# Ledger of designs, part 36: peptides against a protein of PDB entry 3EFO

Target 1, 262 residues: chain A of PDB entry 3EFO
Amino acid sequence: SQLADLYKSCETDALINFFAKSAFKAVLHQPLKVIREILVNQTAHMLACYRKNCASPSAASQLILPDSMKVLPVYMNCLLKNCVLLSRPEISTDERAYQRQLVMTMGVADSQLFFYPQLLPIHTLDVKSTMLPAAVRCSESRLSEEGIFLLANGLHMFLWLGVSSPPELIQGIFNVPSFAHINTDMTLLPEVGNPYSQQLRMIMGIIQQKRPYSMKLTIVKQREQPEMVFRQFLVEDKGLYGGSSYVDFLCCVHKEICQLLN

## One batch from the design tools (peptide)

Design b1_p18_2_s3 (made by RFdiffusion4, then SolubleMPNN; from b1_p18_2, 7 letters changed)
Fold by OpenDDE base, seed 3:
Structure b1_p18_2_s3 (fold): chain B 262 residues (1-262), chain A 18 residues (1-18)
Amino acid sequence: as target 1 above (262 residues)
Amino acid sequence: VEITVEEKEGHVVYTFIE
């Protein structure tokens, strides 16, 4: 059908960029609550239309997403959880203004990465492979105490280390014997020169490639105070400032869809 | 709420289990 073709041609990254800029522009003239409601309604409406016109009959307890919009809800939730759209006293006006201006100037690729970071399991690196490791979902549930993860959102880069991360990898990356010896005040990795270190540097280089801003590296140890900052980038989890988890958001959207179709 | 995910050709199905 023509409608099905329309959904197939949908570019989620472009839509997110559009919604972000539209919402951030609207912040100047509309209440945040209204803007958030509009975004949720738009998401629900799009998905409701798909279900009504394109999807096969399914149970009311099910939410069906076409391939073209599989990631739309998660990005929308990330947008909703951005500090620009949150009314919290903990967030300074300057920070909101700064973030707003940044996004207003971002291209499609930049905004996509900004709202949903890349989270790469570095501990799984194959030093003989030129391919990047497969990214994992930005949730604490995807981290492991035995793992090492690199997170990047186009503005910031974090290297997260589990408390039980392999000593051999720690040695390979930092040239120190254990987790406890890692200096988190460092913003640059040492030039160790082994294949693993070189591969990690290559990956970091690829991530940095063609990004408009230089991402400064922050080394984060699990269970240390700076990890709290890192966790703010795990966008699928519940936000510190009242934002919903992705699961909660999906539930919300599902309910809205049901209301639209009833 | 728990969500189960089924990958289908052309679409994804989420099932909500309370």
Scores: peptide ipSAE 0.546, ipTM 0.937, DockQ to the pose 0.875
Fold by OpenDDE base, seed 1:
Structure b1_p18_2_s3 (fold): chain B 262 residues (1-262), chain A 18 residues (1-18)
Amino acid sequence: as target 1 above (262 residues)
Amino acid sequence: VEITVEEKEGHVVYTFIE
């Protein structure tokens, strides 16, 4: 299921927005360590309560999440991995202050996209169809060397190209013969004018629509240095600055739930 | 750790395999 579709049927997006703003307010008067612990504890307690009172009996090795909270952990992990809640020397004070200010003013729809980006496999586009490609999970495991992906989080937009991306698509998007000829310094796609290019531009327009900020486009080639920046938005993977992968976070939450129930 | 996911009616089940 698509995460965006799930939010339409649950209050998780509103809850994450609340947790984010509460945490980002708390950083002004509470230690970061305490704030992180509170967020994890709250997550575990909510899920433990469900298991205790609502869930059917299950094995200790299983974590059961109701539909209303099945995406809560992934967003919570993204929140925990945000630079505002991290104390790393690699993160400037200005960046931390900037992101804090941004989130404090974000609505529910903006914050959900900010914490969990849209990642679209645009190499799968059918020019004969009006359907948009379904978003994939934000993990390197979902990328393909033969693929082209568009990532957007409401502030930034990335076009990621695999080293073996189809030459015909490269030609269609950039009007160049090969991957090597793509200029990554460009911030705008050329006006090629073919159906594929037009469809891609349309998708980008839809993503940009109703966003409060204009997203700058960054072209990213796989295995080039700028890809490191792009990978920071693959939020389900392990963070560069010590943040956990989603899998690791789920394990952590599961263990804490077990401790609460025992 | 490997995780398997099963979507059930009304809930999702994660199974942890170490």
Scores: peptide ipSAE 0.541, ipTM 0.937, DockQ to the pose 0.671
Fold by OpenDDE base, seed 4:
Structure b1_p18_2_s3 (fold): chain B 262 residues (1-262), chain A 18 residues (1-18)
Amino acid sequence: as target 1 above (262 residues)
Amino acid sequence: VEITVEEKEGHVVYTFIE
């Protein structure tokens, strides 16, 4: 994906890892509100510095990101939306502790995938190609009712099926005649043996490679209850527990930058 | 709020449209 390519071309991944671990350590002795504010301020300060010292004059209504920081805001927002940094009663202390511990032990590559999942349009697979499909942005706007998407964040793997996903693909993947016949209780894809099934399995294998944790597969049908869990990983959308969308976060960062420069 | 994105050499410009 374009996002992944940009991210790999810069040191933003290292920064996010650092910010994540720093923030998650600070949770033990600082209020969450303060931690979140610090992260936003750090983001704004970095970008304000660029605007002040590097960027050409531009309209105040515009946010300018250098190439090296193109993906910094989106990952920062993902960090801010992590359950460890959210103060919601719906999130158990155990879950917070678990994810905190996980991230504290993650390397740069692991945390990159963890905070911003890979979302792959599986319905576009070319069985004759060995290339992985290009990842799309983690937003509902990038999903299609006619599509099938694989999402992975290093810990979880989801196969999302649109309500109008192609029957031929459903048959190819699940060996059932229709969307309604898909069993969402299974955690393993059946070994159908056709090229499409094999290609999907290969992709899943590639995604699993070099990951420290075995990702359990969850089959998700659009508009069914388990989709709610899946949507939590659409990190660019508004968070279920109060986190901002990426667009909203950009607005916030922009305002903060303006305040710093005024 | 919507944003438009302009890719420039060395930087990206976001314009906010309310």
Scores: peptide ipSAE 0.541, ipTM 0.936, DockQ to the pose 0.655
Fold by OpenDDE base, seed 5:
Structure b1_p18_2_s3 (fold): chain B 262 residues (1-262), chain A 18 residues (1-18)
Amino acid sequence: as target 1 above (262 residues)
Amino acid sequence: VEITVEEKEGHVVYTFIE
């Protein structure tokens, strides 16, 4: 059907860019509560339309997402959890203004990465491969105490180290004997020169490539205080300032869809 | 609420379990 073709051709990254800019413009004229409700309703409406007109019959307890829009809810939740759309006293007006200005000037690719960071399990790197490791979902559940992860959102870059990170990898990256010896005040990785270090630097270079801003590197140790900042970028988890997890958001969207269809 | 995920051809199915 024509509708099915429309959903197949849908570009989620373009949509999220549009929704973000529209919402961030609307904050100047509309209450935040109204803006958030509109975004949720729009998301639910699109998916309800798909289910009604394109999806095969399914149980009411199921949510069906077409491939072209399967990441729409997660991006929408990320947008809803952005400080610009949150009315929390902990967030300064200056911070909201700054974030708003940034997004208003972002292209489609930039906003995509901004709202949903790239999280790479670099502890799984094959030094003989030129391919980037497959990104994992931005959730604490995907982290490992034995792992090392690189996170980037186009503005910031974090190197997260589990408390049980392999000493050999720590030695390879930082040229220090153990996790405890890592200096988290560093903003640059040392030139160790071994294959693993070179591969990591290459990956970081690839991530930085074609990005308009130079991403500052922050070294983060698990269970140290600065990790809390890092966890804010695990966008599928519950937000620090009351934002929903992705799972909770899906439940919300599902409920809204059911209301629209019943 | 628990959610199960099924990847199918052309779409993803989330099943909500109360």
Scores: peptide ipSAE 0.548, ipTM 0.938, DockQ to the pose 0.866

Design b1_p18_2_s4 (made by RFdiffusion4, then SolubleMPNN; from b1_p18_2, 10 letters changed)
Fold by OpenDDE base, seed 4:
Structure b1_p18_2_s4 (fold): chain B 262 residues (1-262), chain A 18 residues (1-18)
Amino acid sequence: as target 1 above (262 residues)
Amino acid sequence: VKITVKDEEGHRLYTFIE
């Protein structure tokens, strides 16, 4: 399901903001392992309580999420995978400190976007529509070699192009004849002036609107080196630095819930 | 084991194999 389907009656954004700030504060005086365990336990306990007290009896093969927490697990996993809560030598202390400070000052809306980016299928744009395309799940499985996707998390913006992106769209966006001609060193899209280019710019503007930080645009070609950075924002996938995929996290949470209830 | 994540209305949100 697309992310948009999961936002109905969801109060998870406030919870994630709270958990994030709580966890990031705790980093100063508690081991990361303990913090991660607490977050997982809290997630499991909340859902277990719901199942015990509110939900109808269900088979062990089912995990029922209340409307208010439909996306709690995925956001929680994103939080757990944040560099602040990961102890990897590849992540500098400065980077952890930087992101910690950023999140500590974020409002609910900002943290929501930060932990779970918007991933928009730009190749599906209707130039005659003012509606934004529906965001897809942040996973490699949702990308297409024939597609063009815009990803934004409030701090960074990426335009990802599949190796088989439509030449007409490439021409429309970059005014170049092919994928190979796209200059990935650019941080701004050219002002081509055609309807598609204008629509894309509008979308980018909407995404940037009311965000406290100006998002730098990074153009990413599939299978090129910079794509590695982009993939870090596909938060439902397995993390590069040991973070769990959403699937694995759900499995973990489900097991914990079962243990709590049985 | 196939696990199905559902909402309160019974809609399938996600499916994974345990």
Scores: peptide ipSAE 0.325, ipTM 0.903, DockQ to the pose 0.267
Fold by OpenDDE base, seed 1:
Structure b1_p18_2_s4 (fold): chain B 262 residues (1-262), chain A 18 residues (1-18)
Amino acid sequence: as target 1 above (262 residues)
Amino acid sequence: VKITVKDEEGHRLYTFIE
């Protein structure tokens, strides 16, 4: 994906790991509101400093990102949207404590995947190729009712199926004739044995490789209740519990940068 | 206002409306 390509040339993964652990340590002795403000301010100040001292002159309607921080804003927003940094009654103390401890022990690669999941368009697989599908951005706008997508964040794995997903693919994956026949209670794919099924299993295996935890598989049908859980991992969209969309976050950061430079 | 996010080379990375 474009995002993945941009990430290869930046140090965002290390920065996010540092910011995450710093913030998650700070929650023990500082108010959440203060921590969130610090993270936003740090993001804005870094980018403002770059614009002032390093970037070529540009219009106010443009935001220039240095190569080292091309994807910093999106990951920063994901961090800000994590339940550890949110104070919502819908989020249990146990859940916050659990995720805090998880992140505190994560390496750079683990935290990167945790905050920004891989979303793969499985329906585009070429069974005659060993190429992995390119990841797409984690947003509902990138989903298709005719598509099948695999999402993984190092802890969870979801197989999302559009309501109009191809019957031939459904047959290939689940060995059932239609979308309606798919059992979403299963946590393992059947051993169908055709090339498409084998390739999907290979991809899942690759994703699972070198991960410290075994990811549980959840089958998700579009427009069914469990899809709500899946949508929470579409991190560029607006969060259910007060998290901003990436667009909204960029808008906020841009405004703050402008204020710093004026 | 239309905001365009670019890299150092001028490539468009993202566009949004403020």
Scores: peptide ipSAE 0.333, ipTM 0.906, DockQ to the pose 0.272
Fold by OpenDDE base, seed 3:
Structure b1_p18_2_s4 (fold): chain B 262 residues (1-262), chain A 18 residues (1-18)
Amino acid sequence: as target 1 above (262 residues)
Amino acid sequence: VKITVKDEEGHRLYTFIE
C-alpha cells in the first residue's frame, strides 16, 4: 500500500534528528511538559496509524513495531530522557544549554549515537577477528560483573570494568595484576603491546573515526563512585531524574495507542 | 523484524537493533 511504502522509506535516524532539534528549539517557548507530551503523542500516533492501516490484526494487549520503526520508540525515549527535556533542580541550566546547543548542530549519525550509545562487550574480543563485537543494549541488565564493556556516544567514551573482570584481561589491557590495581584516573590506555591490547585500541580508533569530537576516555570500576556517571548512559534503564525505562515507555505508548484506536 | 511488546503480561521485551 501507499502507506506501507511511506513507512518503508522512513529513516528512523533522520526522524530522531528532526524530533530532537524540533523539541530542543521548542524548549525556548513551550513548557517542557507540553513538549514531552507531544513527543509521546507523535510516537503513539505513528504506531497507531501503522496498526490501523498496515499491520495485521493483533491482540489489543500487544504492541507490534514495524521494521521501519523498530527502533523509533527506544530513540524517542532516549530523547525524552535527555537533560534538556527534564525539569530537575539537579540539572543546571548551563548543562541544559550546553547539550541543547550540541544537539542542534549534530547530523543524523551524530544524534543517533548521542541518544543511544554504543555499548560493546570488550571481554568477548577475538584477537583473530577484525570484526567489532556486537553491541549490547544499553542497560545494566546486559552488564556482567565478569565483563568489560566499552561505551561511546560520540562525546564520551567509557571503559567499564566488572568487579570480577578476568585478571588476564586486566593484565592485557592495563598491565596490572588485578582489578584493584587499575588506576581510574588515567585517560589513556597503556600501550601494553599484546594482541588484545592492540585490538582494543584498534576498536577505540574505529569508534573515534569520522566523529567530530575527540572522545575522552573514562575508566570506570564497578561499584565505585564514577560508575554513577556511567550508568546515566544506560539509556534503557530508569532515569535518575524522572525519566522512564524503555519498558515503561513502551507501556505508556501502548496505552496511548489503545486509547487512539479504541 | 516485528517486535511484539506485551503490556500487562509482564513478558520480556525483545527488541532488535540492527
Scores: peptide ipSAE 0.232, ipTM 0.852, DockQ to the pose 0.071; fails the geometry check
Fold by OpenDDE base, seed 5:
Order: sequence, then C-alpha cells, then structure tokens
Structure b1_p18_2_s4 (fold): chain B 262 residues (1-262), chain A 18 residues (1-18)
Amino acid sequence: as target 1 above (262 residues)
Amino acid sequence: VKITVKDEEGHRLYTFIE
C-alpha cells in the first residue's frame, strides 16, 4: 500500500530533527505543556495510523513498532526530556537558550547523536579489531560495575569506570595500579602505548571524526559525584528533572493509541 | 494489563504493565 511505502521511506533521524527544531521554535510562542502534548500526540498518531492501516492484526496488549519508526519513540522521549522543553527552576534560562540554539543549527546526524548518545562497552574491546564495539542502550541497566564504558553525544565524551573495573584494563588505559589511583581531573588519556590504549584512542578518534565540536573527555568513577552528571545522559532512564523513562513513555503512547483507535 | 512492545518481526522489545 501507499501508506506502507510511506512508512518505509520514513527516516527517524530526519523526523526527530524536524520535531526538535519545530518544538524549539514553538517554545517562543506556545506554552511548554502544549508543545509536549503535541509531540506525544504526533507520536501516538503516527503509530496509531500504522497500526490501523499497515500492521497485521494484533492484540490490544501489543504495541507494534514499524522498522522505519522503531526508534522514533525513544528519540521523541529524549526530545521531551530535553531541558528546553522542561520548565524546571533548576535549569537556568541561559542553559535552555544555549541548547535551543545548538539544536536549531544541528544537522540530522548531529541531532541524532545529541538526543541519543553512543554508549560503548570499552571493556569488551578487541584490540585486533578495527570495528567499533556495538553500542548498548543508554540505560543504567546496561552498565556493569566490572565494566568500562565510553559515552559520547557529539558535545561531551565520558569514560565511565565501574568500581570493580578490571585492574589490567585500568593499567592499560591509565598506567595506574588500581581504580583508586585514577585521576579524574584529567581531560586527556595518557600515552600509555599498549595495544589496548591505542585501540581506545583510535575509537575516540573515530567518534570525534567529522563532528563539528571537539568533545571534552570527562573521566567518571562509579559512585563518585561526577557520575550524577553522567547518568543524565542515560536517556532511557527516568530523568532527574521529571522526564519519564522510555518504558513509561511507551506506556503513555500506548494508552493514547488505544484512545485513538478504540 | 501487560503490554508487549514488538518489532515487525515479532521480537519482543519491551514489556510493561499498564
């Protein structure tokens, strides 16, 4: 059907860019509550239309996401959780203005990375591979106390270390004997020169490649104060300032879809 | 009500209680 073809041609990254810019423009002349409602409604409407016209019959207890929009809800939730669309006193007007301007000038690729960061399990690196490790979902549930993760969103880069990170990896990256010896004040990794260190640096280079901004590296130890900042980039989790988890958002969207169709 | 989120291939992505 023509509708099915339309959904197949839909690019989530382009849509989220459009919705982001539209919403961030709208904040100048519409209440935030209205903007958020519109975004949720648009998400639900698109998925409802798919369910009605394109999807095979399914139980009401199921939510089927088309391939072309498989990640649309998660990106939409990330957008909704952005400080520009949140009226929280904890967020300064300057910060909102800054992020609004940033997104308004972002291309499709930039906004995609901005709203949903790359989270890479560095502790699983194959030093003989030239490929990037497979990214994991941006949620605390995907972290491990024994793991080391690199997070990047085009503006910031974080190297997160679990409290039980392997000493051999710590030695390989930082040339120190233990987790406790890692200096989190550094913004550059030391030139250790071993294969693991070289591979990590290469990965960081690849991530930085063709990005408009130089990402500052922040070393984050689990359970230390800076981890709170890092956790804000785990966008599928519940936000600090009232943003819903992705699961909660899906629940909300599902309810609205049912209201539209039933 | 238990809701299951799936892709077009039927793979379970998420499960939540409404």
Scores: peptide ipSAE 0.353, ipTM 0.909, DockQ to the pose 0.278

## One batch from the design tools (peptide)

Design b1_p19_1 (made by RFdiffusion4)
Fold by OpenDDE base, seed 1:
Formats: structure tokens, sequence, C-alpha cells
Structure b1_p19_1 (fold): chain B 262 residues (1-262), chain A 19 residues (1-19)
């Protein structure tokens, strides 16, 4: 059917870009609560339509997502949790305005990264390899106290260090003997010059080169206060200021779809 | 990939969501 073909042609990244720009434009003339409600409704309606008209036979109450939009709820949840649509006290009005304007000009690739950051396990780097480490899910469950992770969303870059991160890596990256000696006020990594440091810098460079905006580096120690800011970028998890986990959002969407169809 | 893993998890979650 024409409708089925439409869903097959849909791409989550394009949809999120569209919804983000639409919502961020609406911020100028509609209450945030209304905008969020509209986004949820639009998501539910799209998926309800698929369930009704395109989905293979299954239990009527089962959540069925088209392949092209399988992860749409995750990204939609990220959009809903963004500081432009969900104000947070630690984010200034100017910052929200800035982010809104940036997103309005973002292409599909930029907005995708912006809403779902890249999280790289830096502690797994092979200095003999030129390959970038594989990204992991943006969730606290993927962090390790023994690990070091780099997070980037096109605007911000974080280097997160577990409390038990290897001293050898700390020495290699920061030229200090231990976790306790790391200065989190620094926004640039020292040029230590060893292979690990060089590889990390290369990775950071590659990430930066792909983005139109310069990302400021923030060093984050696990269990220190600034980690709270970092955790807000773990977008799959429940937020501190009313943001749901992606699982909770799936439940919400499912409920709304059921209401539409029953 | 992250997206593939996420899709798999979502399939599992969707299959087990309360009616």
Amino acid sequence: as target 1 above (262 residues)
Amino acid sequence: SVEEELAEDIDEIAANLPV
C-alpha cells in the first residue's frame, strides 16, 4: 500500500530533525507543556496508524513498531528531555536560546548526534590500531568505575573518568600519578606525547573535524559534583528534572497508542 | 552498533509491555 511504502521510506534521523525544528520554532508562540504534548501525540498517532493499517497480524494490544521507526521513541524522548523543551535550573535562558537557534540550522546528521551523543570507551583503545572504539549506549549501565569514556554531542565534549580508572591511563593522558591529581578545571588535555595520549587526541580531533562547532572539553570525575551535568547526556536514562528513561517513554507511547486504537 | 542493539532491546521490551 501507499501508506506502507511511506513508512518504509521514513528515516528516524530525518523525522527527529523535522520534529525538533518544528517544536523549537513553536517555542516562540506555544507553552512548552503543549509542545511536548503535541510531540507525544504525533508520535503515538504515527505509530497507531502503522499498527492499524500496516502491521502484521498480532495481538491487538501489542506494541508494534515499523523497522524504519524502531528507535524513533528513543530519539523522541531525547528531544522531549532537551533543555529547550524541558527547562532545567542549571541551564540559562541564553543557553537555551543558543541551543534552539543551533538546532534550527542543523542538518540531519548534526541533530542526530546532538540528541543522542556518541559515547566511546577510551580505556579500550588499542594504540596499535587506527580504528576508533565502537560507541556504546548512552546509559550509566554502560559506564564502568574502571573505565574512561569520551562523550560528544556536537556541542559538548566530556571525558569521564571512573574512580578506579587505570593509573597508567591517567598518567598517559594527564601526566599525573593518580585519579586524585587530575585537575577537572582544565579544558585542554596536556600534550604528554606518548602513544595513548596521541591516539586520544587523534580521536578527539576526528570527532571535532566532523562537527561545525568547536566543542569545549570538560573533564569529569566519577562521584564529583560535575558528574551530574555529564549524566544528563546519558539520554537513555531517567533525567533529574522530569525526563523519563527511554523505557518509560515506550510505556507511555504504548499506552497512548492503545487509547487511540481502543 | 548502538542502533542495532537498541532496536533489539526495544523489540524485547515491546513484546513484554503490559496490555
Scores: peptide ipSAE 0.643, ipTM 0.947, DockQ to the pose 0.722; fails the geometry check
Fold by OpenDDE base, seed 4:
Structure b1_p19_1 (fold): chain B 262 residues (1-262), chain A 19 residues (1-19)
Amino acid sequence: as target 1 above (262 residues)
Amino acid sequence: SVEEELAEDIDEIAANLPV
């Protein structure tokens, strides 16, 4: 059908870009709560339409997502949890205004990365490899106390260090003997010069080169207060300030769809 | 990839969501 073809042609990244810009524009004249509700409703309506008109016959109450939009709910949840739409106390008004303005100018690739960050397991790097490490899911479940992770969303870059990070890597990156000696106030990695440090710097450089904005580096130690900020970028998880997990959001969307169709 | 993994998980979740 024509509708089925339309859904096949829809790309999640383009949709989230559109919804983000629409929502962020609406912030100027609508309450945040209303904007969030509209986004959820729009998501549900689109998916309900697909279920009604395009999906193969199945149980009426079954959640069915088109392949091209399979992960749309994840990104939509990320949008809903953004500090522009979901005010967080740790984020200043100026920062929210800044992010809003930036997103209004973002292309499809930029907005996708912004809402769903790239999370890289740095501790698994092979210094002899020219390949970037494969990104992992933005969830606490993918972190490890023994791990070191680099997170980037096009605006911010975080280096997260587990409490049990290998001393060899700590020394390799920071030229200090232990985790406790790492100064989290610094925004630049020292020029240590060993292969691991060089590779990490190379990776950071590659990430930065692909983005239009300069990303400030924040070093985060596990179990320290600043980690709370970092955790907000683990967008799949439940947020501290009213944001749902992507699973909970799926459930929410499903219920909304059912209400529309039943 | 992350997206592929997400898609797979979503399929599983969707299949088990209550009415």
Scores: peptide ipSAE 0.659, ipTM 0.949, DockQ to the pose 0.712
Fold by OpenDDE base, seed 5:
Formats: C-alpha cells, sequence, structure tokens
Structure b1_p19_1 (fold): chain B 262 residues (1-262), chain A 19 residues (1-19)
C-alpha cells in the first residue's frame, strides 16, 4: 500500500532530525512538558498507524515496528532526555540555548550522532589495523573496568578509563605508570609517540574531521566525580534526572499505542 | 553494528512486553 511504502521510506535518522528541530523550535513558545507530551504522542500515533494499517495481522497488544523505524523509540527517548527538553539543574540556560541553536542547523548525520553518541572501545585497538574499532552500545553495560572508551557526539569527546585499565595502555596514552597518576584536568593528550598513542590520535582525528565543530576532550576516570557527566551520554540508560531508559520508553510507547488501538 | 544489535534487542523486548 501507499502508506506502507511511506513507512518504509521513513528512516529513523531523518525522523529524529525532523522531530528534534520541530521540538527545539517549539521551545520558544511552548512549555517543555507540553513539547515532551507531543513528541510521545506523535511517536505513539505513528507507530499505532503502522500497526493498524501496515503490519501483518497480529494481536493489537503486540508491539510491532517497521524495520526502518525499529530503533526510532531509542532515538526519540534520547531526544526527550536531551537537556533542551528535559531541564537539568546542572545545565545552564545558556548551554541549553546553545545546544538548541546548534541542533536547529544540524543535518541528518549530525543530529544522529548528537543524540546517539559513538562509543568506541579503545582498549581493543590493533595498532596494525587501519580500521576504526567497532562502536558499542551507549550503555553502562557495555563499559568494562578493564577498558578504555572514547565517546563522541559531535560536540564533546570523552576518554573514559576504567579503574582497572591496563597499565601498559595508560602508559602508552598518558606516559604515566598507573591509573592514579592520570591527570584529568588536561584537555589534550600528550604526544607520547608510540604506535598506540599515534593510533588513538589518528582515531580522534578521523572523528573530528567528520564534524563541523571542534570537540573538547574530557578525560574521565571511572568512579570519580566527572564520570557523572560522562554517564549522561550513555543514552540508553536511565538518566539521573528523570530520564527513562530506552526499555522504559518502549514500555511507555507500547502502552500508548495500545490505548490508541483500543 | 550498534543499530543491528539494538534492533534485535528491541524485537526481543517487544515480544515480551506485557499487555
Amino acid sequence: as target 1 above (262 residues)
Amino acid sequence: SVEEELAEDIDEIAANLPV
């Protein structure tokens, strides 16, 4: 059907870009609560329509998502949890305004990365490989105390270090003997000059080259205070200030869809 | 990929969501 074809053509990245810009524009004249409600309703209505008109025959209570929008709820949840729409006390008004303005000008690729960051396991780097490490899910469950991870969302870059990060890697990156010796006040990695350091810098460079804005680097040690900021970028997880996990959001959407279909 | 893995997880979650 024509409607089915429409849904097949609606890719998540384009949708989230549209919804983000729509919502962020609405911030100028609507309460945040109302905007969030509208986004949830729009998500539910779109998916309810698909379920009703496009999905294979099944129980109305079954959550069914088209392939092209399979991960839409995840990204929608990321949008809903963004500091622009979910006012967080640690985020200033100016910062929210700044991010809002940035998103209003973002293309599809930029907004995709902004709402769902790239999280790379740096500790798995093969210095003999020219390929970037495969990204992992933005969740605490994918972190390892023995690991080192690079997170980037187009505006910020974080280097997260597990408490049990390999000393040889720490030395390779920072030229210090142990985790405890890492200075997290630095915003630039030292040029140690070994293959591992060079590879990491290359990866960081590649990531930066793809983005229109210069990303500030923040070094984060696990279990230190700044890690709380980093955790806010693990967008699949439950937020500290009322943001739901993507699973919780799926449940919410499912409930709303069921109500619409009854 | 992340999206593929996420999609698979979502399918599993969707199949087990309560009414």
Scores: peptide ipSAE 0.652, ipTM 0.946, DockQ to the pose 0.710
Fold by OpenDDE base, seed 2:
Structure b1_p19_1 (fold): chain B 262 residues (1-262), chain A 19 residues (1-19)
Amino acid sequence: as target 1 above (262 residues)
Amino acid sequence: SVEEELAEDIDEIAANLPV
């Protein structure tokens, strides 16, 4: 059917780009709460329509998502938790305005990265390999106290260090003897020149490639106050200030769909 | 990949979501 074909062609990345731009435009004329409600409703309506008209027979209350939109709820949750739509006191009005304008100009690939960051376990780097480490899910559950992670969303780059990060890696990256000696006020990594430092810099370079904006680097120590900002980029998790986990959002979407179909 | 893992987890969650 035409409808089935339409859903097959509706890719999550394109949808999120569209919804983001639509929502961010609406910020100028509508309350944030209303915009968020509209996004949830639109998501639920779209998925309810699929469930009703396209989905294979299943349990009446079963949540069914088309393959092309399987992860749509995750990214929609990311959109809803963005500082433009979910105002946070720690984010300035200017920063929100800046991000809004940036997203309005983003292509599909850029917006996808922006809403769901790339999180790389750089402590697993093989200095003999030119391959990037495999990205992990943007969740605290994927962090480790012994690990060092690089997070990038096209605008910001964070280097997160666990409290038990290996001293040898700390020395390699920062040229300091321990975690306690790391200065988080720096926005640039020192040019230490060892293989690990070079590899990390290469990775950062690759991430920066083909991105329209230079990403600001923030160094974050686990359990220090600035980590709270970093945690907001772990978009799958429950956030502060009303942000839900992706699982909670799935439940919300499911309930909304059931209400629409009953 | 992250997306594939997400999709798998979502399938599992969706199958067990209560009304």
Scores: peptide ipSAE 0.657, ipTM 0.949, DockQ to the pose 0.745

